Peptides against a protein of PDB entry 7SID. Designs and how they scored, part 131

Target 1, 151 residues: chain A of PDB entry 7SID
Amino acid sequence: LHMYLMLLKELPGEEYPLPMEDVLELLKPLSNVCSLYRRDQDVCKTILNHVLHVVKNLGQSNMDSENTRDAQGQFLTVIGAFWHLTKERKYIFSVRMALVNCLKTLLEADPYSKWAILNVMGKDFPVNEVFTQFLADNHHQVRMLAAESIN

## One batch from the design tools (peptide; made by RFdiffusion4, then SolubleMPNN)

Design b2_p27_7_s3 (from b2_p27_7, 13 letters changed)
Fold by OpenDDE base, seed 4:
Structure b2_p27_7_s3 (fold): chain B 151 residues (1-151), chain A 27 residues (1-27)
Amino acid sequence: as target 1 above (151 residues)
Amino acid sequence: SERSEQNRKEIEEFQKEIEEWLKEELE
C-alpha cells in the first residue's frame, strides 16, 4: 500500500501529463487497494488525495481516444464507489473533502460532464449534478469547499 | 486485436471487482 501511495503521490501533475497507458497501469491495482482499505478513513483520504494527479492527467487530451476512455472509465468507477459509500454515510468529512477535490478537478477538465459521469451499479450520475449535493453536506468545511469550487 | 481484447477484458474485470466489494460493503 505505502509503495503504491508513494507512486501516486510522486506522479507528475497537469504540467507533465502521463501517457494514458501509464495511467491505466496506475489504475489497475486501485480497485483492489480500495477494497482492502475501504473502511480505513485515513487510507481512503490519502488515496483520494493522491489520485488527484491521475484526475489531472485524465483531463489531458491524447491521441489514443480508446485508452483515454478506458482510463476515464476505470477512474470514474472508483470515484463512483466512493460517492456511493458517501451517500451511505460511510465516510467522515475529511474523506468527503478529498472526494470533493477529485470532483472539482473532474469538473475543471469536463465542466459539462461529457465524460465525467459516475456509473454505480449500472446507473449514471453526472459529476456536475453530484457535485451540487455537497453544497448541502452536513459538515461546514465540506460545504465551504464545494461552494468555493462553484464561485 | 488481441491487445484490445485483453484490455477490454481487464476493464470488465476491474469493474466487476469494484461492484463485488461495493455490494459486500453494503450487505
Scores: peptide ipSAE 0.379, ipTM 0.841, DockQ to the pose 0.369
Fold by OpenDDE base, seed 3:
Structure b2_p27_7_s3 (fold): chain B 151 residues (1-151), chain A 27 residues (1-27)
Amino acid sequence: as target 1 above (151 residues)
Amino acid sequence: SERSEQNRKEIEEFQKEIEEWLKEELE
């Protein structure tokens, strides 16, 4: 786990995007890691903070590439899982803060949710629709962070 | 191609794994 998290932390951001093939390789273990540590708030927060770099990288890629679509799909599936568990009140505010940051970054790249769509259990949820729900979050800092994207 | 088919299978396994532990967590 530690080695994997360190690799995620060192990912280059928007200024220096990785080849999409490398992004795919980094995403492959993520499902298993999330499965093992989904109940660990600190690990979940760390994962979400580090995958921000992945979001920025995906935004720089050509949407017509098969690898880009695959990487986006896998990433969005993971985010959708965190969103689903958030609705079930499984995560504390600090994890939700990290999730909101991911969603904000997605909206910067895709304001109208043309490709930024979460699929959870066969149902589609556009990120812009999902994001607005955090404006009513129970924690004031989460609401404040969400509101910053509106102004 | 063989490579494309392998990639497709890996994506399906990835999605299946997530669905499985999501269901498990909510049981």
Scores: peptide ipSAE 0.376, ipTM 0.840, DockQ to the pose 0.346
Fold by OpenDDE base, seed 1:
Structure b2_p27_7_s3 (fold): chain B 151 residues (1-151), chain A 27 residues (1-27)
Amino acid sequence: as target 1 above (151 residues)
Amino acid sequence: SERSEQNRKEIEEFQKEIEEWLKEELE
């Protein structure tokens, strides 16, 4: 886990795009890692904080390439899972904060959710619609963070 | 192509993994 998290953390941001093939390789173990630690709030927060770099890379890439679509799909599937578990009240505010940051970054690249769509159990949820739900989050810091994206 | 089919299968397996542990967590 530690090594994997370090790799995620060191991923270049939007100003330094990474070959999408490398992004795909980085995403491959993510499902298993999330599965193992889905009930650990601290680990989940750390994962979500580190995958921000992945989001930034995705926004910089060519949206028409197959590899980009594949990477986006895998990433969004993971984010969708975290969101779904959030709806089921599985995560504390600090994890939700990290998730909101991921969603914010997605909306910066795709404000109208043309490609930023969460697919959970076969159902689609546009990120812009998902994001508005955090404006009504029970925790004031989550609401405030979400509100910053609207302004 | 064979490459495209392999990529498709990998994506499907990834999504299946997510769905599996998601279902487990929600049970």
Scores: peptide ipSAE 0.378, ipTM 0.840, DockQ to the pose 0.364
Fold by OpenDDE base, seed 5:
Structure b2_p27_7_s3 (fold): chain B 151 residues (1-151), chain A 27 residues (1-27)
Amino acid sequence: as target 1 above (151 residues)
Amino acid sequence: SERSEQNRKEIEEFQKEIEEWLKEELE
């Protein structure tokens, strides 16, 4: 786990986009890792913080490539899972903060949720609509983070 | 192509895995 998280952390930002093939390789184990540690708040927070680099990379990639669509799909599926569990009150505020940051970055790349759509159990949730819901989060810091992202 | 089909299958398996543990978590 720690080695994997370290690899995620060391991903170059949007300044140095990675080949999409490398992004896909990094995303492959993510579902399994999330499955194993979905109940660990600290690990979930760390995962969400590190995948920010992936989001930034995806935003700069050629949207027309199959690899880009695949990477986006896998990433959004993971984010959708975190979102779903958030709605079920499974995550503390610090995890939700990290999730909001991911959603914020997605909206920076896709403000109108043309491709940034969370599909959870067959139902679609545009990220812009999902993001708006955090304005009413129970924790003040989450609300503040969401609010500053809109302003 | 065969390669693209393999990639598609991997993505579907990835999504199924997530759906499965989501269901488990919410049982």
Scores: peptide ipSAE 0.380, ipTM 0.841, DockQ to the pose 0.377

Design b2_p27_7_s4 (from b2_p27_7, 14 letters changed)
Fold by OpenDDE base, seed 4:
Structure b2_p27_7_s4 (fold): chain B 151 residues (1-151), chain A 27 residues (1-27)
Amino acid sequence: as target 1 above (151 residues)
Amino acid sequence: SSMLEENRKAIKEFEEEIEEELEEEEE
């Protein structure tokens, strides 16, 4: 886990995207790691924070590449799972915020949700719609925490 | 490839775990 997280952390940003093949290699264990640690809030938060770099790489990739589609699919599956579980209040606020950042980054990379479509339980959810709904669902808590931080 | 298949299995397993958790909540 530690080695994997380290690799994710060291991913370059949008200015220097990795070859999609390398991105795909990094995504290969992601589902396993997420599944294994799905109940560990700290690990989930860390994963979500680190995969931001993956999102940036995916956003700079050629849509016509099979590897790109595969990487996008794998990534979106994981994000969709986190989103779905978040709706069920399975994650603490910090994890939810990390997910927000992921969704935000996805929107920056794909503002029209051309590829950023979550498939959860057989249904498609464009990230732009998901993001809006996610913010709505968490809006109250965000406000409460913001208010508490001021006092 | 074998690696792709393993990844697909991992994804499926992850999804199944989520589905099972949802089913448990409904019961």
Scores: peptide ipSAE 0.023, ipTM 0.474, DockQ to the pose 0.408; fails the geometry check
Fold by OpenDDE base, seed 5:
Structure b2_p27_7_s4 (fold): chain B 151 residues (1-151), chain A 27 residues (1-27)
Amino acid sequence: as target 1 above (151 residues)
Amino acid sequence: SSMLEENRKAIKEFEEEIEEELEEEEE
């Protein structure tokens, strides 16, 4: 786990995107890692924080590539799972905030949700709609964080 | 792709396991 998380952390960002084949290899074990550590809130938070680098790489990709679509699909599946569970309040606030950052980064990379569409339980959810609902669900806590950043 | 399908299956199992464990903890 530690080595895997280090690899995610050290993943080049938007400035130096990895080949999509390498991104796919990094994404392969991700669902299994999340499943294995599903009850460890700290690990989940760490995973979500580190996958921000993956989002940046995916945002620089061309959708014309099959590998790009596969990588995006794999990543979005994981994010969708976290979103679904957080919607049901299965994760602590710090994990929810990490997810917010992921969704925010996705919106920055794909403002019109051309590819950033979560598929959860067979239904498609554009990230912009998901993000709006997520912020509404965490409205009080988000506002508190914003206030703390100002004061 | 087969890889995407495998990932979706893994995530579904992940969600189901969490729900089952939470139900067991509540009982």
Scores: peptide ipSAE 0.020, ipTM 0.450, DockQ to the pose 0.371
Fold by OpenDDE base, seed 3:
Structure b2_p27_7_s4 (fold): chain B 151 residues (1-151), chain A 27 residues (1-27)
Amino acid sequence: as target 1 above (151 residues)
Amino acid sequence: SSMLEENRKAIKEFEEEIEEELEEEEE
């Protein structure tokens, strides 16, 4: 895990995109890692923060290729899982914030959700359609947590 | 464009609420 997270952290930003094949290789184990550590909030937060670089790489890819589609699919699977679990209120606010940043970056890269479609439980959810609702739901959750903290 | 503006507003509001939550947790 530590080595993998380190690799994700060292991904070049938008200024220096990686070849899609390299992105794909990094994404291949990601879903499994996320699944294994889904209950570890700190690890989840770290993963989400690091995959921001992946979003930037994916967003710069204008050419449709098998590798691009595969990479997008792998990434969206992970994001969809986090989104789904967030709806179930399984994550703390810091993880939710990290997810928001991912979704925001994704929308910037694909504002019309041409490829940014989350598949959760066999259903497709275009990011541009669910993002506002996601933020609204989380905003409500934060308010509730804040209120509980005062008591 | 309108959607982007709405999203920006929503993000800002969300961030503000998180900041408030953090401040309360530190007290």
Scores: peptide ipSAE 0.037, ipTM 0.558, DockQ to the pose 0.023
Fold by OpenDDE base, seed 1:
Structure b2_p27_7_s4 (fold): chain B 151 residues (1-151), chain A 27 residues (1-27)
Amino acid sequence: as target 1 above (151 residues)
Amino acid sequence: SSMLEENRKAIKEFEEEIEEELEEEEE
């Protein structure tokens, strides 16, 4: 876990995007890691903070590439799971904030949610709409970030 | 291709675990 998280943290950002093949390799263990530590709030927060680098790489890729679509789909599935559990109040405030930052980064990469669509339990949730849902959160800080991201 | 298949399997397993946890809470 620690080695994997370290690799995610040190990924090059938007200035030097990784080849899609390398992104796919990094995404390979992500679902398993999230599954194993889904009940550990601190690990979940750390994962969400580190996957920001993955989002940056995905946003710089050609959407017409099959590999890009596959990587985006795999990533969005994981984010969708976190979103779903957040809606069910399974995560504490700090994890919810980390998710907000991740979703914000997705919006920066895809402002119109052309590809940034979460599929949860067979239903599609564009990230634009997800931020609107955060306005119902009990924490003012989350509400403000959601509102700022929409505007 | 094999790597993609393994990743898809992991994603499916993660989704199933989340679904199972929700079902257990409803019981």
Scores: peptide ipSAE 0.021, ipTM 0.416, DockQ to the pose 0.448

Design b2_p27_8_s1 (from b2_p27_8, 13 letters changed)
Fold by OpenDDE base, seed 3:
Structure b2_p27_8_s1 (fold): chain B 151 residues (1-151), chain A 27 residues (1-27)
Amino acid sequence: as target 1 above (151 residues)
Amino acid sequence: SLEERLKKQQEEAEKFVEEAHKEEEEE
């Protein structure tokens, strides 16, 4: 875990996009890692904070490439799972804030939710619709973050 | 296709959630 987290932490920011091939390699184990540590709030928060850079890189890539589509799918799988468990009230506010930041970045990359769609338990949820639900979050800081992200 | 991608996402997400539910039942 520590090694993987270090790799995620070292992802370059928006100013320095990572090659899509490298993004894919990092995303391959992501779902499994998140599942294994799904009960550890701190680990989940850390992972979500680090994968923000992945989303930023996705926005800079060719949307029509197979690698981009694969990376998008791998990322959205994880976000969808976190979203579902969030609806089941499994995560504290700090994790939800990290998730909101991920969703914000997704909307910046895909404002019209052309590809940013969460499929959870047989239902499709466009990220823009998912995002608006955080405006009614039980925690004031989450609501504020969501509201600020719209402006 | 988008549909195929969404299906794959669904399957992986379900596994994620199912594992969570399974452990809760065992506790």
Scores: peptide ipSAE 0.187, ipTM 0.759, DockQ to the pose 0.599
Fold by OpenDDE base, seed 4:
Structure b2_p27_8_s1 (fold): chain B 151 residues (1-151), chain A 27 residues (1-27)
Amino acid sequence: as target 1 above (151 residues)
Amino acid sequence: SLEERLKKQQEEAEKFVEEAHKEEEEE
């Protein structure tokens, strides 16, 4: 985990996009890592904060590339799982804050949710629709973060 | 193939959620 988190932390931001091949390699173990540490709020928060850079990279990539679609799918699958468990109140506000930041970045890259669609348990949820649900979050800071993203 | 990879990722995410549900049922 430590090594993986270090790799995620050292990811360049939007200004320095990574090759999609590198993004894919980083995303491959992501679902398993998240599942393994799903009960550890701090680890989940850390992961979500670090993968924010991955989202930025996805937004700067060639959207028509097969590799891009694959990376998007891998990432969105994980985000969908976090969102689903969030709806079930499994995560504290700090994790939800990190999740909202990820969703915000997705919306910046895809404001009309053309590709930013969460597939959870066989159902599709556009990120823009998912994002609006955080406007009604129980925690003030989460609501504020969500509201700031829309305005 | 892309389809196979995406399916695998979907299955992993479903497992992620299902494991959480299983633990809740056991509690």
Scores: peptide ipSAE 0.160, ipTM 0.732, DockQ to the pose 0.768
Fold by OpenDDE base, seed 2:
Structure b2_p27_8_s1 (fold): chain B 151 residues (1-151), chain A 27 residues (1-27)
Amino acid sequence: as target 1 above (151 residues)
Amino acid sequence: SLEERLKKQQEEAEKFVEEAHKEEEEE
């Protein structure tokens, strides 16, 4: 876990995207890691904070590439899982804050959810529609973060 | 194919949701 988190942390920002092949390699174990530590709120928060760099990389990539679509799918399905469990109130506010930051970054890259669509258990959830639900979050900091993201 | 790869990733990502439900039912 620590080695993987270290690798995620060292990802470059939006201005310096990695080759999509490298992004794919980093995303391959992500689902398994999230599953293994799904009950650990701190680990989940850390993972979500680190994958922000992956989202930024995806936003700067050519959407016509098969590798890009694959990377998007790998990332979005994991985010979708966190979203689903969030709806079931499985995550504390700090994890939800990290999730909102991921969603915000997705919306910056795809404001109309052309590709940013969460698919969970066979149902599609456009990120722009998902994001608006955090405006009504029970925790004030989550609501504020969501509101600030619209401005 | 891309579709097959995406399907596999979706299934893997959704597993921990299902596992969470199972564990909740067992508690």
Scores: peptide ipSAE 0.166, ipTM 0.736, DockQ to the pose 0.806
Fold by OpenDDE base, seed 5:
Structure b2_p27_8_s1 (fold): chain B 151 residues (1-151), chain A 27 residues (1-27)
Amino acid sequence: as target 1 above (151 residues)
Amino acid sequence: SLEERLKKQQEEAEKFVEEAHKEEEEE
Protein backbone atom coordinates (compact mmCIF):
# COMPACT_ATOMS: atom_id res chain seq x y z
CA LEU B 1 0.00 0.00 0.00
CA HIS B 2 2.67 2.48 0.99
CA MET B 3 4.59 2.08 -2.24
CA TYR B 4 1.45 2.30 -4.31
CA LEU B 5 0.31 5.46 -2.54
CA MET B 6 3.71 7.00 -3.09
CA LEU B 7 3.46 6.30 -6.79
CA LEU B 8 0.00 7.84 -6.94
CA LYS B 9 1.17 10.91 -5.07
CA GLU B 10 4.01 11.51 -7.48
CA LEU B 11 1.83 11.38 -10.58
CA PRO B 12 2.12 14.33 -12.94
CA GLY B 13 -0.72 16.80 -12.95
CA GLU B 14 -2.98 17.91 -15.76
CA GLU B 15 -0.18 19.95 -17.29
CA TYR B 16 1.85 16.83 -17.93
CA PRO B 17 -0.51 14.01 -18.80
CA LEU B 18 0.76 10.46 -18.73
CA PRO B 19 0.59 8.16 -21.72
CA MET B 20 -2.61 6.16 -21.60
CA GLU B 21 -0.64 2.94 -21.33
CA ASP B 22 0.89 4.18 -18.10
CA VAL B 23 -2.51 5.22 -16.80
CA LEU B 24 -3.88 1.76 -17.44
CA GLU B 25 -1.01 0.16 -15.56
CA LEU B 26 -1.58 2.51 -12.66
CA LEU B 27 -5.29 1.71 -12.52
CA LYS B 28 -4.74 -2.03 -12.58
CA PRO B 29 -4.27 -2.53 -8.82
CA LEU B 30 -6.59 0.29 -7.76
CA SER B 31 -9.79 -1.68 -7.21
CA ASN B 32 -7.99 -4.33 -5.20
CA VAL B 33 -6.29 -1.76 -2.99
CA CYS B 34 -9.55 0.10 -2.41
CA SER B 35 -11.39 -3.08 -1.53
CA LEU B 36 -8.69 -4.24 0.83
CA TYR B 37 -8.73 -0.98 2.78
CA ARG B 38 -12.43 -0.15 2.37
CA ARG B 39 -12.91 0.12 6.16
CA ASP B 40 -9.98 2.47 6.69
CA GLN B 41 -11.36 5.98 6.27
CA ASP B 42 -7.96 7.66 6.17
CA VAL B 43 -6.61 5.33 3.52
CA CYS B 44 -9.74 5.74 1.40
CA LYS B 45 -9.47 9.52 1.67
CA THR B 46 -5.82 9.41 0.68
CA ILE B 47 -6.49 7.18 -2.30
CA LEU B 48 -9.33 9.35 -3.56
CA ASN B 49 -7.20 12.47 -3.22
CA HIS B 50 -4.35 10.89 -5.16
CA VAL B 51 -6.50 9.53 -7.98
CA LEU B 52 -7.54 13.08 -8.82
CA HIS B 53 -4.42 13.13 -10.95
CA VAL B 54 -5.70 10.12 -12.85
CA VAL B 55 -9.01 11.85 -13.52
CA LYS B 56 -7.18 14.88 -14.85
CA ASN B 57 -5.12 12.69 -17.14
CA LEU B 58 -8.24 11.01 -18.48
CA GLY B 59 -9.75 14.39 -19.23
CA GLN B 60 -6.77 15.36 -21.36
CA SER B 61 -6.73 12.14 -23.38
CA ASN B 62 -8.18 11.44 -26.80
CA MET B 63 -11.74 10.34 -26.23
CA ASP B 64 -11.76 8.37 -29.47
CA SER B 65 -9.06 6.02 -28.21
CA GLU B 66 -10.10 2.57 -27.10
CA ASN B 67 -7.48 2.72 -24.37
CA THR B 68 -9.02 5.93 -23.08
CA ARG B 69 -12.46 4.36 -22.89
CA ASP B 70 -11.03 1.35 -21.12
CA ALA B 71 -9.22 3.50 -18.57
CA GLN B 72 -12.36 5.54 -18.02
CA GLY B 73 -14.34 2.38 -17.45
CA GLN B 74 -11.90 1.07 -14.88
CA PHE B 75 -11.85 4.34 -13.01
CA LEU B 76 -15.62 4.84 -13.11
CA THR B 77 -16.17 1.37 -11.72
CA VAL B 78 -14.08 2.20 -8.67
CA ILE B 79 -15.77 5.56 -8.20
CA GLY B 80 -19.13 3.85 -8.52
CA ALA B 81 -18.22 1.45 -5.75
CA PHE B 82 -17.24 4.28 -3.43
CA TRP B 83 -20.44 6.12 -4.27
CA HIS B 84 -22.58 3.07 -3.63
CA LEU B 85 -21.02 2.47 -0.22
CA THR B 86 -21.36 6.18 0.51
CA LYS B 87 -25.10 5.92 -0.03
CA GLU B 88 -25.04 3.12 2.49
CA ARG B 89 -23.39 5.52 4.98
CA LYS B 90 -20.09 3.70 5.12
CA TYR B 91 -17.84 6.74 4.81
CA ILE B 92 -17.27 9.83 6.94
CA PHE B 93 -17.51 13.35 5.59
CA SER B 94 -13.82 13.67 4.75
CA VAL B 95 -13.99 10.68 2.43
CA ARG B 96 -17.19 11.99 0.88
CA MET B 97 -15.50 15.32 0.23
CA ALA B 98 -12.68 13.56 -1.56
CA LEU B 99 -15.23 11.67 -3.63
CA VAL B 100 -17.02 14.90 -4.51
CA ASN B 101 -13.73 16.33 -5.73
CA CYS B 102 -13.32 13.34 -8.03
CA LEU B 103 -16.85 13.78 -9.33
CA LYS B 104 -16.25 17.49 -9.82
CA THR B 105 -13.21 16.79 -11.94
CA LEU B 106 -15.18 14.30 -14.02
CA LEU B 107 -17.89 16.88 -14.61
CA GLU B 108 -15.31 19.42 -15.68
CA ALA B 109 -14.17 17.00 -18.36
CA ASP B 110 -17.70 15.82 -19.22
CA PRO B 111 -20.33 18.32 -18.05
CA TYR B 112 -23.20 16.47 -19.68
CA SER B 113 -22.15 12.99 -18.58
CA LYS B 114 -21.74 11.66 -22.09
CA TRP B 115 -19.15 9.16 -20.91
CA ALA B 116 -19.01 9.87 -17.17
CA ILE B 117 -21.58 7.28 -16.18
CA LEU B 118 -21.32 5.07 -13.12
CA ASN B 119 -22.40 1.49 -13.54
CA VAL B 120 -23.22 0.01 -10.15
CA MET B 121 -24.84 -3.37 -9.71
CA GLY B 122 -26.11 -3.38 -13.27
CA LYS B 123 -27.61 0.12 -13.21
CA ASP B 124 -26.34 3.26 -14.91
CA PHE B 125 -26.04 6.56 -13.06
CA PRO B 126 -24.86 9.70 -14.86
CA VAL B 127 -22.29 11.54 -12.75
CA ASN B 128 -24.20 14.82 -13.01
CA GLU B 129 -27.21 13.17 -11.39
CA VAL B 130 -25.06 11.47 -8.78
CA PHE B 131 -23.38 14.76 -7.98
CA THR B 132 -26.64 16.53 -7.16
CA GLN B 133 -27.26 14.06 -4.35
CA PHE B 134 -24.37 15.56 -2.41
CA LEU B 135 -26.22 18.87 -2.27
CA ALA B 136 -28.36 17.19 0.37
CA ASP B 137 -25.49 15.59 2.27
CA ASN B 138 -25.80 15.50 6.05
CA HIS B 139 -22.51 17.32 6.56
CA HIS B 140 -22.42 21.05 5.83
CA GLN B 141 -18.92 21.03 4.35
CA VAL B 142 -19.89 18.37 1.84
CA ARG B 143 -22.99 20.34 0.84
CA MET B 144 -20.93 23.49 0.46
CA LEU B 145 -18.31 21.78 -1.66
CA ALA B 146 -20.97 20.28 -3.89
CA ALA B 147 -22.74 23.61 -4.27
CA GLU B 148 -19.54 25.41 -5.18
CA SER B 149 -18.66 22.77 -7.74
CA ILE B 150 -21.88 23.23 -9.71
CA ASN B 151 -21.27 26.93 -10.25
CA SER A 1 -4.92 -9.57 -23.14
CA LEU A 2 -6.05 -6.05 -22.34
CA GLU A 3 -9.66 -7.14 -22.55
CA GLU A 4 -9.12 -9.90 -20.03
CA ARG A 5 -7.33 -7.52 -17.69
CA LEU A 6 -10.13 -4.98 -17.91
CA LYS A 7 -12.73 -7.63 -17.20
CA LYS A 8 -10.80 -8.75 -14.16
CA GLN A 9 -10.47 -5.16 -12.99
CA GLN A 10 -14.20 -4.63 -13.24
CA GLU A 11 -14.94 -7.85 -11.40
CA GLU A 12 -12.58 -6.88 -8.61
CA ALA A 13 -14.22 -3.49 -8.28
CA GLU A 14 -17.62 -5.10 -8.05
CA LYS A 15 -16.36 -7.46 -5.37
CA PHE A 16 -15.49 -4.34 -3.42
CA VAL A 17 -19.19 -3.76 -2.84
CA GLU A 18 -20.22 -7.38 -2.61
CA GLU A 19 -17.69 -8.21 0.06
CA ALA A 20 -18.83 -5.25 2.12
CA HIS A 21 -22.43 -6.41 1.90
CA LYS A 22 -21.54 -9.94 2.84
CA GLU A 23 -19.71 -8.84 5.95
CA GLU A 24 -22.58 -6.60 6.99
CA GLU A 25 -25.04 -9.43 6.68
CA GLU A 26 -22.88 -11.55 8.92
CA GLU A 27 -22.79 -8.91 11.66
Scores: peptide ipSAE 0.160, ipTM 0.720, DockQ to the pose 0.633; fails the geometry check

Design b2_p27_8_s2 (from b2_p27_8, 12 letters changed)
Fold by OpenDDE base, seed 5:
Structure b2_p27_8_s2 (fold): chain B 151 residues (1-151), chain A 27 residues (1-27)
Amino acid sequence: as target 1 above (151 residues)
Amino acid sequence: MLEERLKEQEEKAKEFIEEAHKEEEEE
């Protein structure tokens, strides 16, 4: 886990995007890692904070290639699982904050949710619709972050 | 290839959620 998290942390930002092939390699173990540590709030928060770099890389990709769609799908699947468990009140506010930041970054890249759609249990949820639910979050900081992200 | 990969990811997400539910029932 530590080595994987360090690798995610060291990902270049938007100014220096990784090749999509490298992004795919980083995403391959992500679902398994998240599932394994699903009940560890600190680990989940850390993972969500680090995958922000992945979102930035996905947003910089102007190529509608198979690799881009694959990377987007893998990432959105993980975010969808976190969102689903969030609705079931499994995560504390700090994890929800990190999730909102991921969703915010997705909306910056895809404001109309053309590709940013969460598929959970066979149902599609556009990120823009998912994001609005955090405006009514029980924690004030989560609501504030969500509200500021719309501007 | 892409469709197969997406199906695999959907199954992983399902397992993620299902395992969380099982652990909750055991507590």
Scores: peptide ipSAE 0.219, ipTM 0.760, DockQ to the pose 0.868; fails the geometry check
Fold by OpenDDE base, seed 4:
Structure b2_p27_8_s2 (fold): chain B 151 residues (1-151), chain A 27 residues (1-27)
Amino acid sequence: as target 1 above (151 residues)
Amino acid sequence: MLEERLKEQEEKAKEFIEEAHKEEEEE
């Protein structure tokens, strides 16, 4: 875990995007890692904070490439799972804050949710619609963060 | 290849959620 988190932390920002092939390699174990540590709030928060760099990379890639769609799909799968469990009140506010930041970054890259669609249990949920739900979050900081994104 | 990969990811997400539900039932 620590090695993986280190790799995620050291991802270059949007100024220096990673090749999509490298992004794919980093995303491959992500779902498994998230699942294994699903009950560890601190680990989940850390993962979500670190994958912000991945989202930025995805937004700058060639949207028409198969590799981009693959990477987007893998990432959105994880985000969808976190969102689903969030609706089931499995995560504390700090994790939800990190999730909102991910969703915010997705919306910056894809404001109209052309590709930013969460598929959860066979159903599609556009991120722009998902994001608005956090405006009604029980925690004030989550609501504030969500509100800042739309203003 | 892509379709198979996407299906694999969907199954992983499903497992992620199902395991969480299983733990809740055991508590």
Scores: peptide ipSAE 0.200, ipTM 0.741, DockQ to the pose 0.810
Fold by OpenDDE base, seed 2:
Structure b2_p27_8_s2 (fold): chain B 151 residues (1-151), chain A 27 residues (1-27)
Amino acid sequence: as target 1 above (151 residues)
Amino acid sequence: MLEERLKEQEEKAKEFIEEAHKEEEEE
């Protein structure tokens, strides 16, 4: 876990997007890691914070590549799972904050949710629609963070 | 290939959620 988290942390920012092949390699274990540590709030928060770099890379990529769609799908699957469990009130505010940051970054890259769609249990949830729900979050900091993205 | 991978990811997400529910029921 530690080594994987370090690799995620060292991802270059928006100025230097990674080759999509490298992004795919980093995303391969992500679902398994998230599932394994799903009950650990601190680990989940850390993972979500680190994958922000991946989101930035995905947003800058050409959508015509199969590898891009694959990477987007893998990432959105994980975000969808976190979203679902969030709706079930399984995550504390700090994890929700990290999730909102991911969603915010997705919306910056795809404001109209053309590709940023969460598929959970066979149902599609556009990120723009999902994001608006955090405006009504029970925790004030989550609401504030969500509101900042609209301004 | 992409569709198969997407299905695999969907299944992983389902497992992720189902395992979370199972652990809560055992608690």
Scores: peptide ipSAE 0.223, ipTM 0.760, DockQ to the pose 0.871; fails the geometry check
Fold by OpenDDE base, seed 1:
Structure b2_p27_8_s2 (fold): chain B 151 residues (1-151), chain A 27 residues (1-27)
Amino acid sequence: as target 1 above (151 residues)
Amino acid sequence: MLEERLKEQEEKAKEFIEEAHKEEEEE
């Protein structure tokens, strides 16, 4: 876990996107890692904070390539799972803050949710629609962060 | 290949959620 998180943290941001093939390699273990530590709030927060770099890379990619769609799909699968469990009140505010930051970055890359769509249990949830739900979050800091992202 | 990969990811997500629910029932 430590080594994997370190690799995610050191990813170049939007200014220096990685080749999509490298992004795909980094995303391969992500679902398993997230699932394994799903009940650990601190680990989940750390993962979500580190994957922000992945989102930034996805935003600079060629959307027409199969590799880009694959990377987007793998990432959105994980975010969708976190979103679902968040709706079920499984995560504390600090994890939700990290999730909102991921969603914010997705919306910056895809404001109209053309590709940023969460598929959870066979249903599609556009990120722009999902994001508005955090405006009504029980924790004031989560609401504030969500509001700042819209304006 | 992409469609199969996406289906695999969907199944992983379902497992992710289902295992979380099972653990809650055991508590």
Scores: peptide ipSAE 0.209, ipTM 0.749, DockQ to the pose 0.868; fails the geometry check

